# Peptides against a protein of PDB entry 3PBP, part 52

Target 1, 203 residues: chain A of PDB entry 3PBP
Amino acid sequence: LNEKDLNLILNKSLVMYESLDSTTDVIVKRNVIKQLQFVSKLHENWNSRFGKVDIQKEYRLAKVQGPFTINPFPGELYDYTATNIATILIDNGQNEIVCVSFDDGSLILLFKDLEMSMSWDVDNYVYNNSLVLIERVKLQREIKSLITLPEQLGKLYVISDNIIQQVNFMSWASTLSKCINESDLNPLAGLKFESKLEDIATI
Target 2, 203 residues: chain A of PDB entry 3PBP as posed
Amino acid sequence: LNEKDLNLILNKSLVMYESLDSTTDVIVKRNVIKQLQFVSKLHENWNSRFGKVDIQKEYRLAKVQGPFTINPFPGELYDYTATNIATILIDNGQNEIVCVSFDDGSLILLFKDLEMSMSWDVDNYVYNNSLVLIERVKLQREIKSLITLPEQLGKLYVISDNIIQQVNFMSWASTLSKSINESDLNPLAGLKFESKLEDIATI

## One batch from the design tools (peptide)

Design b1_p30_1_s1 (made by RFdiffusion4, then SolubleMPNN; from b1_p30_1, 12 letters changed)
Fold by OpenDDE base, seed 1:
Parts: C-alpha cells; structure tokens; sequence
Structure b1_p30_1_s1 (fold): chain B 203 residues (1-203), chain A 30 residues (1-30)
C-alpha cells in the first residue's frame, strides 16, 4: 500500500460514509464507519513512524467472493453450480469486471455497481454485493481455472483439460470504462456486449 | 430492454460514485 492507494481508499471510505442512510443495513453502517475511522487514522499517521499496518486481509475481504446477487440471473443456469470466480481490471482506475464460471461450461461476465466495505466483524459480515449480468459466454468445456494477468486489461484466460482460451472483452469494456470515468452513459447506447474468444495454447 | 436498463443504472451508480471520489480528492487537497 502506497500513499496514492491510501488516499484512494480514504476518499472511497468518505464517500461510502456519506452515503449511509436509514435504509442502510446496520452491519454495513458499522463496517463503513469502522473503515473510515481506521483509514483516517492511518492517513494521519502515514508520514509518522507509525508501524506499518497490514490491511490486506480486510481489503481482500472486500473483494467479490460471494454470496452475491446477480441481476438478471440466466434461467438456464439455475440448475448448474458456479465453479470459479475471477476479477478482471478493465482500466488503470480500478474499474473491473467479475467473471463466474459454471459447471456447464458457461462464463458470465458481471458488473459490480457497489463499493464494498471492509469486514470488521467477520462473524456478522454482510456482503454488499450487487452484480449485474453483462454477457454470457458458452465454452461448453469443463473449466478448471480462471487466470488473469495484471498487465493485460480486459482479458481472461480460461483453462480447461487440454486448452487455454482467452476471453477478450475490451471491445465493450473500453467504452464501459470511459462511461464510468467520464460520467457519460451515452456511448453505451447500441453497444454490443460480445467478447472475443480465442484459442491460445494446447496443454 | 429491461436488462439494458438495469445495466445502465448500475453503471450510472458507479459513475456517480467515482465522481464523488474524485471530488473528495479535490476537496482534501484544499
């Protein structure tokens, strides 16, 4: 964690705190408040000899890992089980796509619309996970694992028994990223959410 | 479609969030 990252977390925490209202879950409120208090203290003492605080665990708990809601959920997948999950960055501003694989060989690409709070009460942690379906990709293979490379934006590698395939969704993700960053949704009109599938290697 | 509308709303929420984060960054620099 560097100063830039800390500042970002602080700003996010402030925005999250300010968004709290009477409809917010009590546990979520508590987590957001605790997060803000903690991050603020870290920020104040960043240049001091204040001991290096490891926040990686709490930060990772704020990552998408279920349970979560998907809207809409593909009806064809109701009888199938999710097998893998991955998060793919689509820009340098930490916009990301979530991918979930199913045991029928399907991949669903999902958009995370809500920022998650760190967990400060693990026993009563409530996931603020709202995911929206973007695209379903049918591979018709047994998916063993999902791999992402930090230097490759908008690319997901799918490993099956004998092949590595690349799912490239930058055709639409670049536009999505732009819309988010510029607060202009107009470019989304007419956008086709179709990823490119390519065989990379046999294994 | 209803699906498209849901996605647009979600993207909008994220956009608004990011905008507020940027605004906070600017406020804290002052």
Amino acid sequence: as target 1 above (203 residues)
Amino acid sequence: SAHEEILLKAVGKKADFNKKVKEKEEELKK
Scores: peptide ipSAE 0.492, ipTM 0.903, DockQ to the pose 0.871
Fold by OpenDDE base, seed 2:
Structure b1_p30_1_s1 (fold): chain B 203 residues (1-203), chain A 30 residues (1-30)
Amino acid sequence: as target 1 above (203 residues)
Amino acid sequence: SAHEEILLKAVGKKADFNKKVKEKEEELKK
């Protein structure tokens, strides 16, 4: 982490904290508060010259909360099992798309509308996130792994038994990113969420 | 469609969140 990253995390944590209300789950509240406390302390102890911080032990144990709520969930996938998950950056401002693969060969591209909190309890996971379905891509093959490259925005590589395919969703993700960053949702109207699938290599 | 509305709402929430983060950043710089 650098100072910029730390500041971003701090700001996010502050916003998350400020969003807490009486309807928020108590465990979520606890996690958000702990996160803010931890990050704040980390920020206070940051030595920019040496890039050193006093990291609490809790950070080692903390995990990013996983997604469990997908809206809407494709009915066809009720009978299938998720096999892989990946997060793909769509810009340099921390906007990202989540992708989940299923054993029927389907990929679902998902949008996170809420910032996820860290889990400070290893034994109990409570999420405060919501995932919204953007697109379903049917590959009709067994998906072995999902690979992303940080330098390649909006691209997901899908590895199957004998082929590597690229899913490129920048056609719509660029607009999505712009809408988020500029707080203008008008360009989303009429936007078609269709990713480009391309065969990259045969294995 | 109902799905489009859900997505729009979600994106709006994220946009608002990011805006608040930016505002917080500016606030703390002062």
Scores: peptide ipSAE 0.491, ipTM 0.902, DockQ to the pose 0.881
Fold by OpenDDE base, seed 3:
Structure b1_p30_1_s1 (fold): chain B 203 residues (1-203), chain A 30 residues (1-30)
Amino acid sequence: as target 1 above (203 residues)
Amino acid sequence: SAHEEILLKAVGKKADFNKKVKEKEEELKK
């Protein structure tokens, strides 16, 4: 992390803290408060090796991880098992799409509707990740792995038995990103959430 | 559709959050 990243995390932590109220879960409150305290201390001691290591450790815990809920969950996938998960950035402002693969060869693209706090009590804290379904892509192949490249926004590489395929969702993600960043949802009206699938290489 | 509304609501929440973060940044610069 650099200074800009730390400032962003600090500002996010402040906003999260200010959003706490009497209806907020006690465990969530505790985590948000501890996060703010931690980030504030790190900001004061930014040049310390200890601080940098701690930032990285705690930052990774704020990434998408199980358990999570999907709304709506595709009924056809109830009997299938999730096999892989990936997070794809769609802009430089840290907006991202979550992708989950299933053993039926399906990919689902998801949007996070909640901001996550860092985990401070691993034994007792359970993430309630709420994800909204955007698109389902049926590959009808055994998906072995999902690969993302940081320099390639809105692109996901899927490795199956005999082929590497690219899923490109920037056709709609660019608009989504713009709507989020500009706080204008009008361009989303009538937008089709259909990704492009392209064969990259035969294995 | 109900699904579209759910997605729009989620996007709206994120947009609002980002806006607040930007406002916080500007506030702290003063």
Scores: peptide ipSAE 0.493, ipTM 0.903, DockQ to the pose 0.809
Fold by OpenDDE base, seed 4:
Formats: C-alpha cells, structure tokens, sequence
Structure b1_p30_1_s1 (fold): chain B 203 residues (1-203), chain A 30 residues (1-30)
C-alpha cells in the first residue's frame, strides 16, 4: 500500500462514515466505523521513509465476492447459476464494472453503485452490495474463467473450452467514466450499452 | 425506460460519492 492508495482509502472511509444515518444497518455502521478507525490509525502511523504500511491481511478491501443484489435481474437467468465473477477497471479513478457469468453462457455487466467497507466481522457481516444491470452478453458457451489485465481498461477475457474471447465495453464505459468523474449525466442520454465481442485465440 | 432510470440513479449516486471523495482529498491537501 502506497501513500496514494492510503489516502484514497481514507477519503472513501470518511465519506462512508459521514453517510451513515439512522436507516443504515447496524452491522454496516459497525464495519464502516471500524474501517475508518483502522485507516485513520494507519494514516497516523504512516512511515514516510519506507513508503509502506503494514496492513493486516485480514483487513483488506472487500471485493465483490459475497452476496449481492442485481437490479433488474434478468428473468431469463433465474433458472441458471452464476459461475464466475470479475471486476474490470474502466479508468484510473477506480471506477469498475462487475461481470458475472452464468452457466447458460450469459455474461452480465454490472455497475456497483455502493461502496463497501472491509469485512471486520466475517461471520455476521451484512454485505452492502447493490449492482445495477448494464448489459447482458449472450456468449452461448460454457464459460470456464474470466480474466482481466490491469493494463487493459474495460476489457474482459472470457475463456471457454475452445476459445478465448475478448469483451470490450470501452465504447460505453468511457462515457460512463466521464459521467461519474465529472458529475454530469447528460452524456448518458442515448448511450448504447453494447460491448464488442472478439475472438482472440482458439485453444 | 425504467431500467435506464435505475442506471442513471446509480451513476448519479456514484458521481456524488466521488465528488465528496475529491473534496476530502482537497481538504487534506490544504
């Protein structure tokens, strides 16, 4: 963890804390508070000479792995099972798209609209995950794995038995990123959320 | 559409959050 990352986490933690209200789940409140306390302590004890902070491995940023809600959930997928999940960065500001594959060969692209705190009470933690459907891509293949490359924004590699395919959603993700970063939703009007699918290699 | 509205709302929330984060960053730089 570098200074930039620490500052970002701190700022996020502060904003999350300030957003707590009477309607927030008690467990969520607890987690947010603990996160803020922890990050604040890290910030206070930041070793500028070494440029590093020793973070307990147990206290890492929560990833979209646990239970989450999708709105709207495609009715066609109710009878199918999710098989893989991946998170793809769409810009350098940590805006992300979540991808979930299903055993029918469908891939859904999702937007995470809520920030998550670290998991401090794993056994009793209630995940604050809300995902919004952006696009459904029907690959009609058995998806074995999802791979992302850090240097490639807005690209997802889908591995099936016989082929590696690339899903490129920068056509709309760039606009989405801009809207988020500039707090201007106007460019979203009329935007088509259609990703590009390309065969990369046969295996 | 209803779906579009949901997405817009979500993006708006994220935008607001990011704005607040940026504001905090600026405050810390002072």
Amino acid sequence: as target 1 above (203 residues)
Amino acid sequence: SAHEEILLKAVGKKADFNKKVKEKEEELKK
Scores: peptide ipSAE 0.492, ipTM 0.903, DockQ to the pose 0.856

Design b1_p30_1_s2 (made by RFdiffusion4, then SolubleMPNN; from b1_p30_1, 12 letters changed)
Fold by OpenDDE base, seed 5:
Structure b1_p30_1_s2 (fold): chain B 203 residues (1-203), chain A 30 residues (1-30)
Amino acid sequence: as target 1 above (203 residues)
Amino acid sequence: SELEEIILKAVGKKANFNEKVKKKKEELEK
């Protein structure tokens, strides 16, 4: 975590806070407020060793939300089990793709359309937990591990059956990133969401 | 397609959020 990341988290938390209104559930309000308080404290004590210790403690009290929903969920995967998950950056800003592997050898590439907060003191907290299906890649092999490299945008490395394969989705992710960052959705028209698969090495 | 519509809507939501974040950043830097 660096200053830039901290500022981003703070700004996101502020926007979430400011998005609260009279129709927002009380539990959601409480959770968003707690997150903002935490992040604000973190920001204020960024250069304080003592503050960092306290912040770390508070961070440990937070937990990830409950189950996520995928829309649309591919019916073919109903009877299969998710095996791995990875998050891949697609730009140097705020945008990322989530990848989930299944025991049938499938990869699904997902997009988070809503900003999520951590759960702080509510059990089974679920809010803004939707993921959108972008692409399904069928490898038809046992996927043992998913690896990402921070310096390699839009690339996922899949380890299976003594083979390392690269999934490169920058063909569409670059456009996606542009659309998000520029608030212009026009380039999405006619875009093909097809990743490139390449064998990298045998292990 | 339905999938395309879902993706479009999703991207729109994220774009909107990101714009708000940018504005917030600008606000705090003043």
Scores: peptide ipSAE 0.509, ipTM 0.910, DockQ to the pose 0.889
Fold by OpenDDE base, seed 4:
Structure b1_p30_1_s2 (fold): chain B 203 residues (1-203), chain A 30 residues (1-30)
Amino acid sequence: as target 1 above (203 residues)
Amino acid sequence: SELEEIILKAVGKKANFNEKVKKKKEELEK
């Protein structure tokens, strides 16, 4: 975690806090407030030795949310199990694609449309845990692992038993990134969400 | 298509949130 990341987290937490209103669930309010308090303290005490220790302790008490929901969920995948997960950067900002593999050889490329907080209070806290399906890629292989390279935007490497394949989704992700960053959705019209699959190496 | 509409809505939500974050950043840097 660096200063830039901390500032971003703080700004996100502030925006989340400011979005709270009378219609927001009490549990959600409490959780968002606790996160903001933590992040604010972290920001204030970033250079303090004592602050760092306390912050680390508090951070350890926070839990990651789960499970997630996918919309729409491909009906065919109800009978299969997720095997791997990866997050791929699509720009130099904070826009990412989430990829999940299944034991039928399918990859689903997902977009997180809502900001999610850590869990700070309630066990099994779930809020803003939805992911949007962008594309399903059927590889028809047993997927052993998913690999990403930080310097390669919009690229996912899929390792199976005897082959490494590259999934390149920059054909649509570049447009997606632009739309998000510029707050202009017009370029999405007519966009095809089809990734390119390439064999990289046989192993 | 229905899927396209879902994606469009999702991107819109993210874009809106990011704009708010950007504005917050600018506000705090003043």
Scores: peptide ipSAE 0.502, ipTM 0.909, DockQ to the pose 0.882
Fold by OpenDDE base, seed 1:
Structure b1_p30_1_s2 (fold): chain B 203 residues (1-203), chain A 30 residues (1-30)
Amino acid sequence: as target 1 above (203 residues)
Amino acid sequence: SELEEIILKAVGKKANFNEKVKKKKEELEK
């Protein structure tokens, strides 16, 4: 974590705080406020040798939010179990795609449309936890692991028993990234959300 | 398609949030 990243987190936390209103659930309000307080304190003490220990302690008390919802969820996958998860960067910013594999050999590519906060108040904090389905890729193989390379944007490597396959979704992710960053949704019109699958190596 | 509409809406939400973050950054840098 560097100063730039911290500033970004602070800005995000402020925006989340400013989105609170009279209709917002009390638990959500508490959680967002606690996160902002923590981040603000961290920011104020960033260059200070003192206070880092206390900040770290508070950070350890925060928990990752869960569970998550997927919309729409493919009906065919109701009978199957998720096996692996990976996050793939699609630009040099913070836009990313989440991939989940299932024991039927399917991959789902997901987009996080809402900013989530850590859980600071309750153990099972759930808010803005939705993931949007973009694409389902059927490999029909036993997926052992999902690998990503930081230098390769929009690429996911799927390891099966005998082969390594590359899933390249930059055909649509580049447009997605552009739309998000430029706040212009026009390029999404007619866009095909179809990834390219390629065999890379035999194991 | 319905899926495309869902994606469009989702991207819109993210874009809107990012714009707010950018504006906040600019405000704090002044």
Scores: peptide ipSAE 0.510, ipTM 0.910, DockQ to the pose 0.888
Fold by OpenDDE base, seed 2:
Structure b1_p30_1_s2 (fold): chain B 203 residues (1-203), chain A 30 residues (1-30)
Amino acid sequence: as target 1 above (203 residues)
Amino acid sequence: SELEEIILKAVGKKANFNEKVKKKKEELEK
């Protein structure tokens, strides 16, 4: 964590805070406020370089949110179990695609459209936990592992019993990244969300 | 398609959020 990262987290937390209104659930308000308070304190401590602020206690109270939802969830996958998960960077910022594999050999590529906060002093906190389905890739193989390389944007390596395959989704992810970063959705029109599958090596 | 519309909406939300973050950054740097 560096100053730039901390500033980004702070800014995100501020935006989340500013998005709160009278219709927001009380638990959500409390959670967002606690996160902002923590981040702000951390930021202040970082800038002051003065005394040791003990933030360990507060940090220990922070937890990852509960289960996520996928929209829409492929009906065919209701009878199958998720086996692996990976997060793939699509640019040098913080835009990412989430991939989940299932025991039927399917991969789903997901997009997080909402910013999530940590859970603060609330068990089973759930808010903004939805993921959007972009693409389903059927490999018809038993997927053992998902591997990503930070230097390779928009690429996922899938390891099965006898083969390593690469899923490359930069064909659409580059456009997606651009749209997000430039706040222009026009390039999404007519975009095909079809990844390229390539055999890399036989095991 | 319906799926495309869902994706479009999702990307829009993210884009809007990111813009707000950028604006916040600019505000704090003044």
Scores: peptide ipSAE 0.501, ipTM 0.908, DockQ to the pose 0.903

Design b1_p30_1_s3 (made by RFdiffusion4, then SolubleMPNN; from b1_p30_1, 13 letters changed)
Fold by OpenDDE base, seed 5:
Structure b1_p30_1_s3 (fold): chain B 203 residues (1-203), chain A 30 residues (1-30)
Amino acid sequence: as target 1 above (203 residues)
Amino acid sequence: SEKEQIILQAVGKKADFNKKVKENEEKLKK
């Protein structure tokens, strides 16, 4: 974690804190406050104590781990089990898409509209999450693994039946990214959320 | 469609969040 990263986390933490209201779960509030306190302390001591801050991965794993809600949840998947989860960056500003695979061979591409806090109390933490369904991709095969490459934006590699397939959703994710970064939602009008699927290799 | 509306709302929330983050960054630089 460098200074830039720390500043970003701090800013996010501040915004999260400011977003707390009467409808926010008490546990979520507590976690947000703890996060802000922790990050603030790190920031204050950056030059004196922390040349490099390694925030334990466990705290970051809270981003997509644990229970989450999907809106709308595809009814066809009610009886199926989620098998894999992956997060794919769509730009250099940390906008991302979440992908969940199911045992029916489906992939769902999801968007998080809320920033999640770090988990400070794993046993009691209620995840502040809201996931929106963007696209369902039906592969109709057993999905064994999801792989992402940091240098490849908006691309997901799916391993199933000894085949590696690439899901490329930059066709719509680029627009999504632009909308988020520019605070202009107009380009979303008429946007088709259809990813490209390509066979990459047989393994 | 309902889907489009949900997506629009979600993207809007994130956009607002990011905007606030940027604003806070500017404040911290002062």
Scores: peptide ipSAE 0.526, ipTM 0.906, DockQ to the pose 0.850
Fold by OpenDDE base, seed 2:
Structure b1_p30_1_s3 (fold): chain B 203 residues (1-203), chain A 30 residues (1-30)
Amino acid sequence: as target 1 above (203 residues)
Amino acid sequence: SEKEQIILQAVGKKADFNKKVKENEEKLKK
């Protein structure tokens, strides 16, 4: 972590804290508070000259929790099993799309509408995750792996037994990114959420 | 459509979140 990263985490933690209310799960609330406290201490103890921070054991053991709820969950996938998960950056501001593959050959592209909280208990997973379904892509293949490249925004590589395919969703993700970053939702009107699927290589 | 409304709401929430983060950043710089 550098100072910029730490500041960002602090700001996010503050916003998360401020979003807590009476309807928030007690465990989630506790976790958010712990996160804020921890990050605040890190910020106070940051040595900018040397780029050093004393990281507590809890942070080293903390895990970012995976997706939990999908809204809406595709009914057609109810009887199928998730096989892979990937997170794809859509800009340089940490906006992301989550992709989950299923054993029927489907990909679902998901948007995180809530900031995920770290779990501060190794044995107890705390979920504060909400994902919204953006698109379902049917590949009709056995998906072995999902690969992303940090330098390639909005692109997902899908590896099956005989082919590597690229899913490019920048057609809509660029607009999504803009809306988020500029706090203007108008460009979303009429936007088509259709990704481009391209065969890259035969295996 | 219902789907579009769900997406719109979700993106709105994220946008608001990011805006607050930026606002907090500015606050901390003062």
Scores: peptide ipSAE 0.529, ipTM 0.905, DockQ to the pose 0.845
Fold by OpenDDE base, seed 4:
Structure b1_p30_1_s3 (fold): chain B 203 residues (1-203), chain A 30 residues (1-30)
Amino acid sequence: as target 1 above (203 residues)
Amino acid sequence: SEKEQIILQAVGKKADFNKKVKENEEKLKK
């Protein structure tokens, strides 16, 4: 963890804390508060000479492990099971798309509209997950794995039994990124959320 | 469409959040 990362986490933690209200889940509230306290302490104890912080065991980054709350959830997928999950960066500002595969061969591309806090109580923590459906891609294949490359923004590689396919959603993700970073939603008007699917290799 | 509105709202929320984060960052740099 470098100074830049620490500052970012601190700022995010502050904003999250300030957003807490009476409607916030008690567990979420607790986690946000703990996160802020922890990060603040880290910031105070930052050793500028060494550029290092002793990160305690409690510093556990929250990761999306499943599609818990999706809006809207495709009704057709109620009878199917999620098989894989991946997170794909769409810019250098930590904006990302979440992808979930299902055993019917579908991919859903999701957007996180809420910031997640670190998990401080693994057994009882209710994740502050809110995912919005952007696109459903029907591959009609058994999806074995999802692979992302950090140097390739907005690209997802889907591995099935006999083929590797690339899903490229930068056609719309670039616009999303711009909207988020510039706080201007106008470019979203008329935007088509259609990813490009390409066969990369036959296995 | 309803879908577009949902996406718009979601992106808006994230944009607002990021804006606040950025503002805080700028404040701390002063």
Scores: peptide ipSAE 0.530, ipTM 0.907, DockQ to the pose 0.856
Fold by OpenDDE base, seed 1:
Structure b1_p30_1_s3 (fold): chain B 203 residues (1-203), chain A 30 residues (1-30)
Amino acid sequence: as target 1 above (203 residues)
Amino acid sequence: SEKEQIILQAVGKKADFNKKVKENEEKLKK
């Protein structure tokens, strides 16, 4: 972590804390409070000259993993099992899309509407995961793996037995990113959430 | 559509969050 990253985490933690209310899950509330306390302490002990902080305990940064809620969940996928998960950056401002594959060959592209907090439960990792369904892509192939490339925004590579396919969702993700960063939702009106699928290579 | 409304609400929440983060960043720099 550098100073910029620490400041960002602190700011996010503060906003999360301020968003807590009577409707917030008790476990989530606990995580947010503990996170703020931890990050605040890190910030107080940050030495910018040496890039050092005094860390008293090891804590796990939040990552997208189950269990999580998908809204709406496609009814057709109730009988199928998730096989892979990937996170794809859509800009340089930490906006991202989550992709989950299923054993029927489907991909779902998801958006996180809530900021995740660190898990502070030693026995059971608890995450504030809320995901919104943007698009379902039906490949009808056995998906072996999902690959992302750091310098390729809004692109997901799907590896199957015989082919590598690219899913490019920048057609809508660029607009999404702009809306988030500029706090203007008007460009979302009439936006088509349809990704481009292209065969890249034969295996 | 209902789907579009759900997405709109989700993006709105994130946008508001990011805005508050930026505002807090400016406050903390002072």
Scores: peptide ipSAE 0.526, ipTM 0.906, DockQ to the pose 0.838

